# Designs tried in a protein design run: peptides against a protein of PDB entry 4GMN. Part 282

Target 1, 375 residues: chain A of PDB entry 4GMN
Amino acid sequence: RYANITLLALVTLASIGTDFQETLVKGNQGSRESPISAADEEWNGFDDADGDAMDVDQKSSSGEDQEEDYEEIDVKEDDEDDDDDSITSEMQADMERVVGADGTDDGDLEDLPTLRELIQTAVPQLIRLSNLPIDSDESLTIQSHALSALNNISWTISCLEFANGENANIHNAWYPTAKKIWRKTILPILEADSADLKLATQVTSLAWAVARVLHGETPTDGNPHRKFISLYHSSKQQAGGNSNSIEEPEDPFQGLGVKCIGVVGSLAHDPAPIEVNREVGVFLVTLLRQSNNVPPAEIVEALNQLFDIYGDEELACDKEVFWKDGFLKHLEEFLPKMRTLTKGIDKRTQPELRTRADEALLNLGRFVQYKKKHA

## One batch from the design tools (peptide; made by RFdiffusion4, then SolubleMPNN)

Design b2_p27_5_s1 (from b2_p27_5, 13 letters changed)
Fold by OpenDDE base, seed 5:
Structure b2_p27_5_s1 (fold): chain B 375 residues (1-375), chain A 27 residues (1-27)
Amino acid sequence: as target 1 above (375 residues)
Amino acid sequence: MEFLRELAKKENKNSLEESVKEAEKVA
């Protein structure tokens, strides 16, 4: 009885975290639909004139119009109005305030009562539940649901803008809690060295969400970046051997490899120790060099992490790692490979992966040009 | 993608400064 109530509460907290994330993503998309007037500056490429007129007369083979009568399967849209009334009016009001909040630096969540209760009341209980002794399938189930709820809450908060002092009150409330999740939930699970790939995927997803806010201020105790790099390599060895592979997630970006890259990339941001930054940077650049054996989604994530880590020339890691270890050469040598990789992704079967790869390719070109101007 | 936002801010700032300099040459 108590376990079922606890599980229901954990599922509800996980749902709340998801709905919060969707509303933030929709709110942030609506703010980006400011009409950037398409200045279609068609950069007219150089008219290289000469190409000879080979007049290949491809004959009009009149292929017969077989009208295959596609029976309109009248898919009754069962309007299952799943009135997913999961978003309370208080949560929606907190969401609207978070999306619209001009950064009042008061560090208080008085105006965000639901978010305050999530951070101050719910998360400490979820941390406690994620640390239960695993002695039964019931305790393992409770841990999994507690990790899911922590993941969704942490991802939601990680979608907020904290740059330039935006949402400083939320950042200040979340920051000590995020460090507590890291030290009390993530690190103990990583140090337990469990062969449970499901648990490893859950904790890595949570670690990424937490590290997206903490960046280089994430606790470095025990060199967690090396644990996630090791987990990345271990995950690749297991996928090659046993046909009982966890079904590769339908979404290429939900893979454990992508999550590991996202964590270590986030951990390598300033003010991370230069040695941590170097080890991560070398790992990411090594993935690009080995790209023929790396999933495209992992290449996209590795590129995005490299851009975010080394995008600021004022940071110590630019001089001490990027330039010193010759990363620009590796990125420039990767450009033609990235073009080939991106062109190899079918737009029909993998539209999102193709879009993200086209963006990453464009950004790689811009990043290489930027770094060459600042050399 | 904080880099791209900062790059876009720098590019927009440079484009605005160039457009202001061109406007000052035509005035």
Scores: peptide ipSAE 0.040, ipTM 0.582, DockQ to the pose 0.011
Fold by OpenDDE base, seed 3:
Structure b2_p27_5_s1 (fold): chain B 375 residues (1-375), chain A 27 residues (1-27)
Amino acid sequence: as target 1 above (375 residues)
Amino acid sequence: MEFLRELAKKENKNSLEESVKEAEKVA
């Protein structure tokens, strides 16, 4: 009885986290549809006046119009206006404020009551539930649901822009909570060194969402980057042995390998310790060198992480890692391999993977040119 | 940005579906 109520509450919190994210995505799309004012500059076509009369008469013949009566199958688009009535007026108002808020520097979420309750009330309970002693299948289920709800909330918040002081109030409210999730939920699970691949995938997804906000300010206690690198390698060894048991996610970007790369990449951003940055950078560059045995989605993610980590020449990691360890050479040598890899992805069967690979290939070319100019 | 939002949306959906399936096993 108490378990079922707790499970229902956790599912509801996970749903609210998803609905909040969907509202955020919809709100951010509407702001980009600022009408490009069609400046109807009526291009007044050239008045070229004169040219003469030539009469050519040619008569040619009467092809029989077979009226093939194409029955217009009136596919009634049932506009199922799925009025997604799940979005509370309070959540919508909070999202409209998040999209419209010029960054007020106040870490107070007074103007964002729903988000405030998620961060200040719900998340501390989810952390508590995720950190319960595992002594039964029921406690394991409660942990899984608590991790799911934490994942959804953390991903939602990680979709906000925090660059240039945007959403600073949300960032400031989330930052201590994100560190608490890391220390109280993520690290204890990673330290338990469980062979449970499901739990490892859940905690790695949560870790990525949290690390996308904390970046190099993520707590370095116990060298978590090494744990995720180890998890990456362990997951590859298991997949090579038992081809039958891990339902590979239908989406190639949902794989544990991609998630591990996303976590360690995020952990390596400035102001991460140079040693952490180096170990991650070497890992990522090594994936590119070994690309024949690496899924394309993991290559795309590894490239994106390398661009984000080493995109700024003013950062200490540029001089002390990128240039010092000769990463440019490895990226340049990878360009022809990336072209081959990208061309090998079928646009019909894997359109998203192909698009992301085409983008990553374009960015790799630009990045190599940038680094050669700033050498 | 946009891709990571779509990725996060898919992860949230998958995590919710797993949570529902697990709740149904315990109910």
Scores: peptide ipSAE 0.025, ipTM 0.429, DockQ to the pose 0.849
Fold by OpenDDE base, seed 2:
Structure b2_p27_5_s1 (fold): chain B 375 residues (1-375), chain A 27 residues (1-27)
Amino acid sequence: as target 1 above (375 residues)
Amino acid sequence: MEFLRELAKKENKNSLEESVKEAEKVA
C-alpha cells in the first residue's frame, strides 16, 4: 500500500519533470526556431572582432540531379492531439517567468513556487528513496523510479541557460542540491559497482544531467571520471560478448556509451583539475583515433565535448592539455575520417544522427581552423 | 561485481596508459 502510493508519487514527479522540460523547450522554441538540442549550437568560436568575412566560395559542382519522380504518398498524419493538459497553471506561469525573464533579477525562487517545491521538497525525498537499502524487488523498483524522477528534474534544470549569469537564482538554488544528488545518489550507486546495466544507464543519465550544471565543480571524490570511463569500456565488452541484447535504445544518442562520454566531458570542463581534464581529453581523442570501432553517435558526442572543453584558449586546459598533448593534430587527422563517417550515415534511416554528424563535422572544421589561428 | 571493477580498472588503466603513451609518442 505505501509502496504503491510512493511509486505513484514518483511517477507523477517524473512526469512533472518531463512536462516542465517540454514547456521549457517549447518556450525556448517560441523564441528560437530550432529545437535547443544542446548539440545544435554551431561552435562559432570566440568572436575575434575583426570580421573578415571569408567568402566561402560555394563552388556548386553541378551534379546531374536525376529527378526520380517520387510520388508524394499523402500520408495523412493523424494528429492525435494528445492534449496532455497535465501542465498545471502554476507550472506554465513558472515557465513563462523563466522564459520571459530577460530580467537580471537575482530574485529568490519566490517567483518560481513549483520549481522551488521540486528542488526543496521533492528532490531531498527522491535522494532518500534512491539511497534505500536494496533488499527486495520493491526497493529496487522504488530506486528506479526515484532515479527516473531525479533524472527528469535534473535534465529539465540542465536545459536552462546559466551562462552570463542567466537564471542565477535557479542555478544558486540547484547547485547545492545537484552536489547532494552527486554525493548521495550517484557516487554510492557507482561505488556499489552493480552489474545492472539498467541501473548503470539510469545513474549515468542522471550523472550527465547533474554534471551539465556542475561541470568541473562536480565533486572529484573517488575519481568519478575514471568510474564512467570504466563503465564505458565495460559496456562495450558486454555488448560484444553476451547476446543478451539489452535492446540498444532506438535512439543512438540514448546509449550508455554516449551518456558516459557526456558525463566525463562535462566533468572535464573548467575548473576541473588538469589531471582529470587530461585523462578525459585523452580518452575522447582516443575514441576519435579508434573511430572505426566506435558508434557514430559516440563520435558526435566526443567531438562536442572536445569543443566545449577546449573552445576557450584562456583556460588552463588549453595550454596544459590541448596544446601540450598535441590534440590539434589528432583532430586534423580525424577530419577526413569524420567526412567519411558522416557520409556513411543514411539520411533516410537515421536523419537525426546524420544531422548531428553534419553539424559536428562542420564544427570540427571550424574548431581546427580556429585552433590553427591561435597556435 | 568486483571482477568487472578490476577488469575495468585494468582496462581503463591500460587504455589510459596506452592513450597517454600514444599521445606521448605523437608529441
Scores: peptide ipSAE 0.006, ipTM 0.394, DockQ to the pose 0.016
Fold by OpenDDE base, seed 1:
Structure b2_p27_5_s1 (fold): chain B 375 residues (1-375), chain A 27 residues (1-27)
Amino acid sequence: as target 1 above (375 residues)
Amino acid sequence: MEFLRELAKKENKNSLEESVKEAEKVA
């Protein structure tokens, strides 16, 4: 009876975290008239002032218009008005404030009551529940649900813009809480060294969401990047042995390998210790060198993390790691492999993976050119 | 940034669906 009430409360908190994210996404879409095509988020480097427009000769191949008369199958949209009445008027009002907030630096969430209660009231209880002694299947279930709720809240907050002092009030409220999640939830679970891959996946997803906000300010105590690198390798060894047990997630980007790369990439950003940055950078570059045995989605994520970590030449990691360890050579040698990999992805069966691989290939070309200009 | 938002949306959805499935097993 008490367990079921606790589980229902945890599911409700996980739902509130999801509904908050959906409201945030809908609010951000309403303010952007044009869907920026996923193709327009190109990495341009820091110094692209001299846009020498390479005149890519648009060879107009006049493909013959075969008007295939696609019969309009009048799919009656049964407007199942799934009145997802889950979004409270208070959550909508908080999201409208988050989307419309010019960056007033007051770290007070007075104007964001739902988000305030999530951060200040709910998250501390979820941290407590996630750190209970595991002595029963009931305690394991409570931990899993607490991790799911923490994951949803943390991912939602990680979707906010914090660049240039945007959402500084939310950042300032979340930052100490994110560090608390890391120290009291993530680290203890990683230190327990459980053989539970489900728990490992949940904690890695949460760690990625938290690290996307904390970046290189994520606590380096106990070398968590090495634990996630070890988890990456361990997950690959298990998948190779038992062909029957882990249904690969239908979405290639939901894999534990991608999540591990996302965590360690985020941990390696400035102001991370140069030793942490180096170990992560070497790991990521090693994945590119071993690309024949690495899922395409992990290659895409590893490339994006490398661009984000080493995109700024003013950072100490550019000189002390990128140039010193000769990463440019490895990226340049990977370009023809990435072209082959990307072309091998079927657009019909894996459209998202193909789009993300085409983007990562384009950005790899630009990144290599940028780094050659700044050598 | 859009991909990261869509990834985060998918992560939240998957985590919620897992939470619901586990709650149903205990109920």
Scores: peptide ipSAE 0.026, ipTM 0.441, DockQ to the pose 0.843; fails the geometry check

Design b2_p27_5_s2 (from b2_p27_5, 17 letters changed)
Fold by OpenDDE base, seed 5:
Structure b2_p27_5_s2 (fold): chain B 375 residues (1-375), chain A 27 residues (1-27)
Amino acid sequence: as target 1 above (375 residues)
Amino acid sequence: MEFERELARREGERSLKESLESALKVA
């Protein structure tokens, strides 16, 4: 009885976290009148104050219009209007306020009562439930659901803009809680050295969501970046051996390898210790050098993390790691390999992976050019 | 930004799905 009520409450909290993600995504799409074509996801790290628009004269090589008749597969959208009206009017109102909130640094969540209760009341209980002694299948199930709910809430909050003091009230409320999730949930599970790849995947997803907000301010106790790098390598060894492979997620970006890269990339941002940044940067650049044996989605994520970490030349890591360890040469040598890799992805079977690889290739070209100007 | 939101959405949906599937196996 009590276990079932707890499980139902955890599933409900996980749903609430997802519903907040959907409302946040929908709210941010509604404010963008122009669909920025999915092709215009440019790396924003170039504050090109010098408006020398490199007119890349795309000489339109008129490649011949082979009109391949794409038969419109009339995918009947079975509008299964599963009107999962799970979004409460209070949750919707909170997300509408978050999406529309000009950064009033009032440090209080008085105007966001549902989000306040999630952060202040629900998350502390989820942390407690994720730390139960694992002595039964019921306790393992409770831990898994508590991690799921923490994941969804943490991902939702990580989708908010916190740059330039935006959403400072939410950031200020979340920041100590995010550090508590890290220290009380993530680190203990990582230190338990469990062979459970499902648990490792769940904790790594949660760690990525938390690290996307905390960045280099993520607690460095015990060198967690090395634990995730070790987990990355261990995951690759297991995939090669046992036919009881956890079904590779249908989405290549949901793989444990991608999640590990996302975590360690986020951990390496300023103000991370230069040694942490270096170890992560060397790991990411090493993946590019070994790209023939690395899934394309992991290469895309590793590139994006390298752009985010080393996009700002004012940061100490630019001089002390990027230039000092000669990363530009490795990125430049990788450009022709990335072109080959991207062209090898079938647009018909993996459209998203191809789009993200085309974007990452474009950004790699731009990033290499930028770094060559600032050399 | 859109990719990160879409990734977060998918992580949320997957986590919810895994939670629901786990709950259904215990029921």
Scores: peptide ipSAE 0.007, ipTM 0.488, DockQ to the pose 0.781
Fold by OpenDDE base, seed 3:
Structure b2_p27_5_s2 (fold): chain B 375 residues (1-375), chain A 27 residues (1-27)
Amino acid sequence: as target 1 above (375 residues)
Amino acid sequence: MEFERELARREGERSLKESLESALKVA
């Protein structure tokens, strides 16, 4: 009885996290459909070109009236009004404010009551539930659902722009909570060194969502980047031995390998310790060197992470890692391999993977050219 | 940006599905 109520509440919180994300996506699409003002292309007048009247004749053929009695199959359109009104009016209003706020107001979450309750009330309970002693299948189920709800909320928040002081109020409210998720949920699960790949995938997804906001300010206690690198390698060893047991996710970007790369890439951003940045950078560049045995989605993610980490020449990691460890040479040597890899992806069967690989290839060419000019 | 949102959406949907399937197995 109490378990089922807790599970239902956790599923509901996971749903709210998803619905909030969908609203954020829809709101950001609507802002791009600012009508390109159709410039007044002057409707050049209908030039009255002359009326040659060719008289093509009327022929009247009288074909017969066969009254086929079509029985009116009363297809009741069950208007399943899927009132996907799962989005509360308050949640929609909060999302409209987050999307429409020109990010200059360092305001409190007073104006975002739903988001405030998610961060301040729900997330602390989810952290508590995810950190319960595992003593039964019931407690393991509660942990999984709490991780799912934390994942959805954390991913939703990670989709907000925080650059240039945008959404600073949300960032400031989330930041201490994100650090608490990291220390109280993510680290304890990673330290338990469980052989459970499902749990490892859930915690790694959550870790990526959290690290996408915290970046190099993610707590470095216990060297979490090494744990995720180790998890990456362990996942590859298991996949090579028992080809039958891990349903590869239909989406190649949902793989544990991609998630591990996303986490460690995010952890390596400034102001991460140079040693952390170096270990991650070497890991990512090593994946490119070993690309013959690496899934294309992981290569795409590793490239994107390398561009984001080393895109700024003013950062200490540019001089102390990128240039010092000779990463440019490895990226340049990888260009022809990336072209081959990208061309090998079928646009019909894997359109998204192909698009993302074409983008990553384009960006790799630009990035190599950029770094050669700034050498 | 857009792809990261779509990725995050799919992560959310998958997580919700796994949560629902887990809840149905315990009920």
Scores: peptide ipSAE 0.007, ipTM 0.488, DockQ to the pose 0.838
Fold by OpenDDE base, seed 1:
Structure b2_p27_5_s2 (fold): chain B 375 residues (1-375), chain A 27 residues (1-27)
Amino acid sequence: as target 1 above (375 residues)
Amino acid sequence: MEFERELARREGERSLKESLESALKVA
């Protein structure tokens, strides 16, 4: 009796999370069906008015460079041991005590009562239910539904823009909760090393949704990026050996491989440790090199992650990983392969995959040109 | 300088954001 009430509550919370996502998806479809009324408004060209070339005489003032003789101070290399400034789980816990002592002003979500109740009331219960000891088929079912509800809520929130201080109130309310989901739900399930591919797919989907908000601020304790890379490889080995095809999801972007790439890509964003960024970057570039044996949807996701991680030249990972490890060469060498891959996707049978591959190909060309200009 | 991805992705995310903000304000 209690199990059925809990299951109904979890299904209801998962449906609230999905009804939000479906309302989002339906809102996006309704805006695309606005017929572009062919308003033939003839944009009358601006007349090329004769702009007189003002000869600005640039007087080159010859500044005399004074050569100041800097004396060679022979600074002895004291071998200071590189104390690996890896933000220890203790420093993260102390930062969370300091940041968690800044009161989440309960006022920040006053105008969003449903979201407040989801974050403050529902999610803590879902975390608790996802961590129950698995001792029965009922407890496994409860965990699966709790993970589904957490996934749907987390994905919905991850679709908000948080760049440039947008939705800062929602971000501030979600951020400590997202870290709790990571530490209390995701990490314990990943550490249990279960052979259950369904559970692995659920936790990886949740991890991606959480990491899409936390990015490089996702807790690095226990090297979760390596666990997801290992899961990626393990999933490929199992698919190759047993002709009991786990029905490939009808949507190629819902595959476990795509989800693993999405997680590790999100984990590698600034301010992630440079070594975490490097391991993920090398993994993603290696997928492009092996593209003949990689599903097109995983290639599209790997490219998108590489663009987002290495899109800013001011970040330490641009110099220390992208340029240092020679990623530009691999991306440039991949351009003709990506053109062939994209052209091989049938627009009639896989229109979404083809569209996303055409976009990723266009962005790859632009990204390679951008990086060549800033070399 | 930041690499700007194709505007169609940002438009999709913006439309999703607007739909979410609308749903969260109505709830």
Scores: peptide ipSAE 0.023, ipTM 0.510, DockQ to the pose 0.042
Fold by OpenDDE base, seed 4:
Structure b2_p27_5_s2 (fold): chain B 375 residues (1-375), chain A 27 residues (1-27)
Amino acid sequence: as target 1 above (375 residues)
Amino acid sequence: MEFERELARREGERSLKESLESALKVA
């Protein structure tokens, strides 16, 4: 009885985290479609659909008239006043305020009551639930749902712009909580070294969402980057041995390998220790060198992480790692391989993967040219 | 100096923000 109530509350919190994200995303798309169906879906990152490929193709074709008279089917919406609108309206109002908020420097969420309650009330309980002793299938289920709820909330918050002091109030409120999630939820699970690939995938997704905000300020205790690199390698060994049905995620970007790359990439950003940056950078460049045996989505993510980590020449990692360890040569040598890889992706069967690969290829070309000018 | 990708990211995020602000005003 208590477990079912706890599970329902966790599913509801995961749903609220997703609906908060969907409200963020629908707030981007302008479409009023109903949120009801997504309650059990763990949000696993951005669908980077907005590759605005300015294909300026001027095709002038003049084709003709046909006036097909689509009859306005006057669908009488019967106004059934279902009271479910209240939570969505408060979350929507919080999102309007997040988007419109001039960055007030104080971590005051007084104007963001739903987000405040998520961060200050819900997340501390989710952290507690994710740390329950695993002594039963029920405890494991509670942990899984607590991780999913933490994941969805953390991803949603990681979608907010924090650059240039934007959303500073949210950042300041989230930052200590994100560190708490890392230290209390992520690290203990990673230290348990469980053979549970599902749990490893959930904690790695959560770790990526958290690390997208904390970057190089993520707690370095216990060298978490090495644990995720180890997890990456372990996941590849398991996939090669048992031909049994780990259903390849329908989305190639939802793979544990991609998530591991995303985490370690995020951990390697300034102000990460140069040695952490080096170990991650060498790992990422090594994936490119071994690209014949690496899924395309992992290559795309590894490239994106390399661009983000080494995109600023003023950072110590540019001189002490990128140039010193000769990464430019490896990126340049990878360009023809990336072109071949990208062209090998069928646009019909994997449109997103192809789009993101085309973008990553373009960016790789630009990045190599940029770095050659600043050598 | 930042790589042009960071500029494109910020432009995308700004477009996202503007789109968000637009749809939240229509909802």
Scores: peptide ipSAE 0.029, ipTM 0.492, DockQ to the pose 0.033

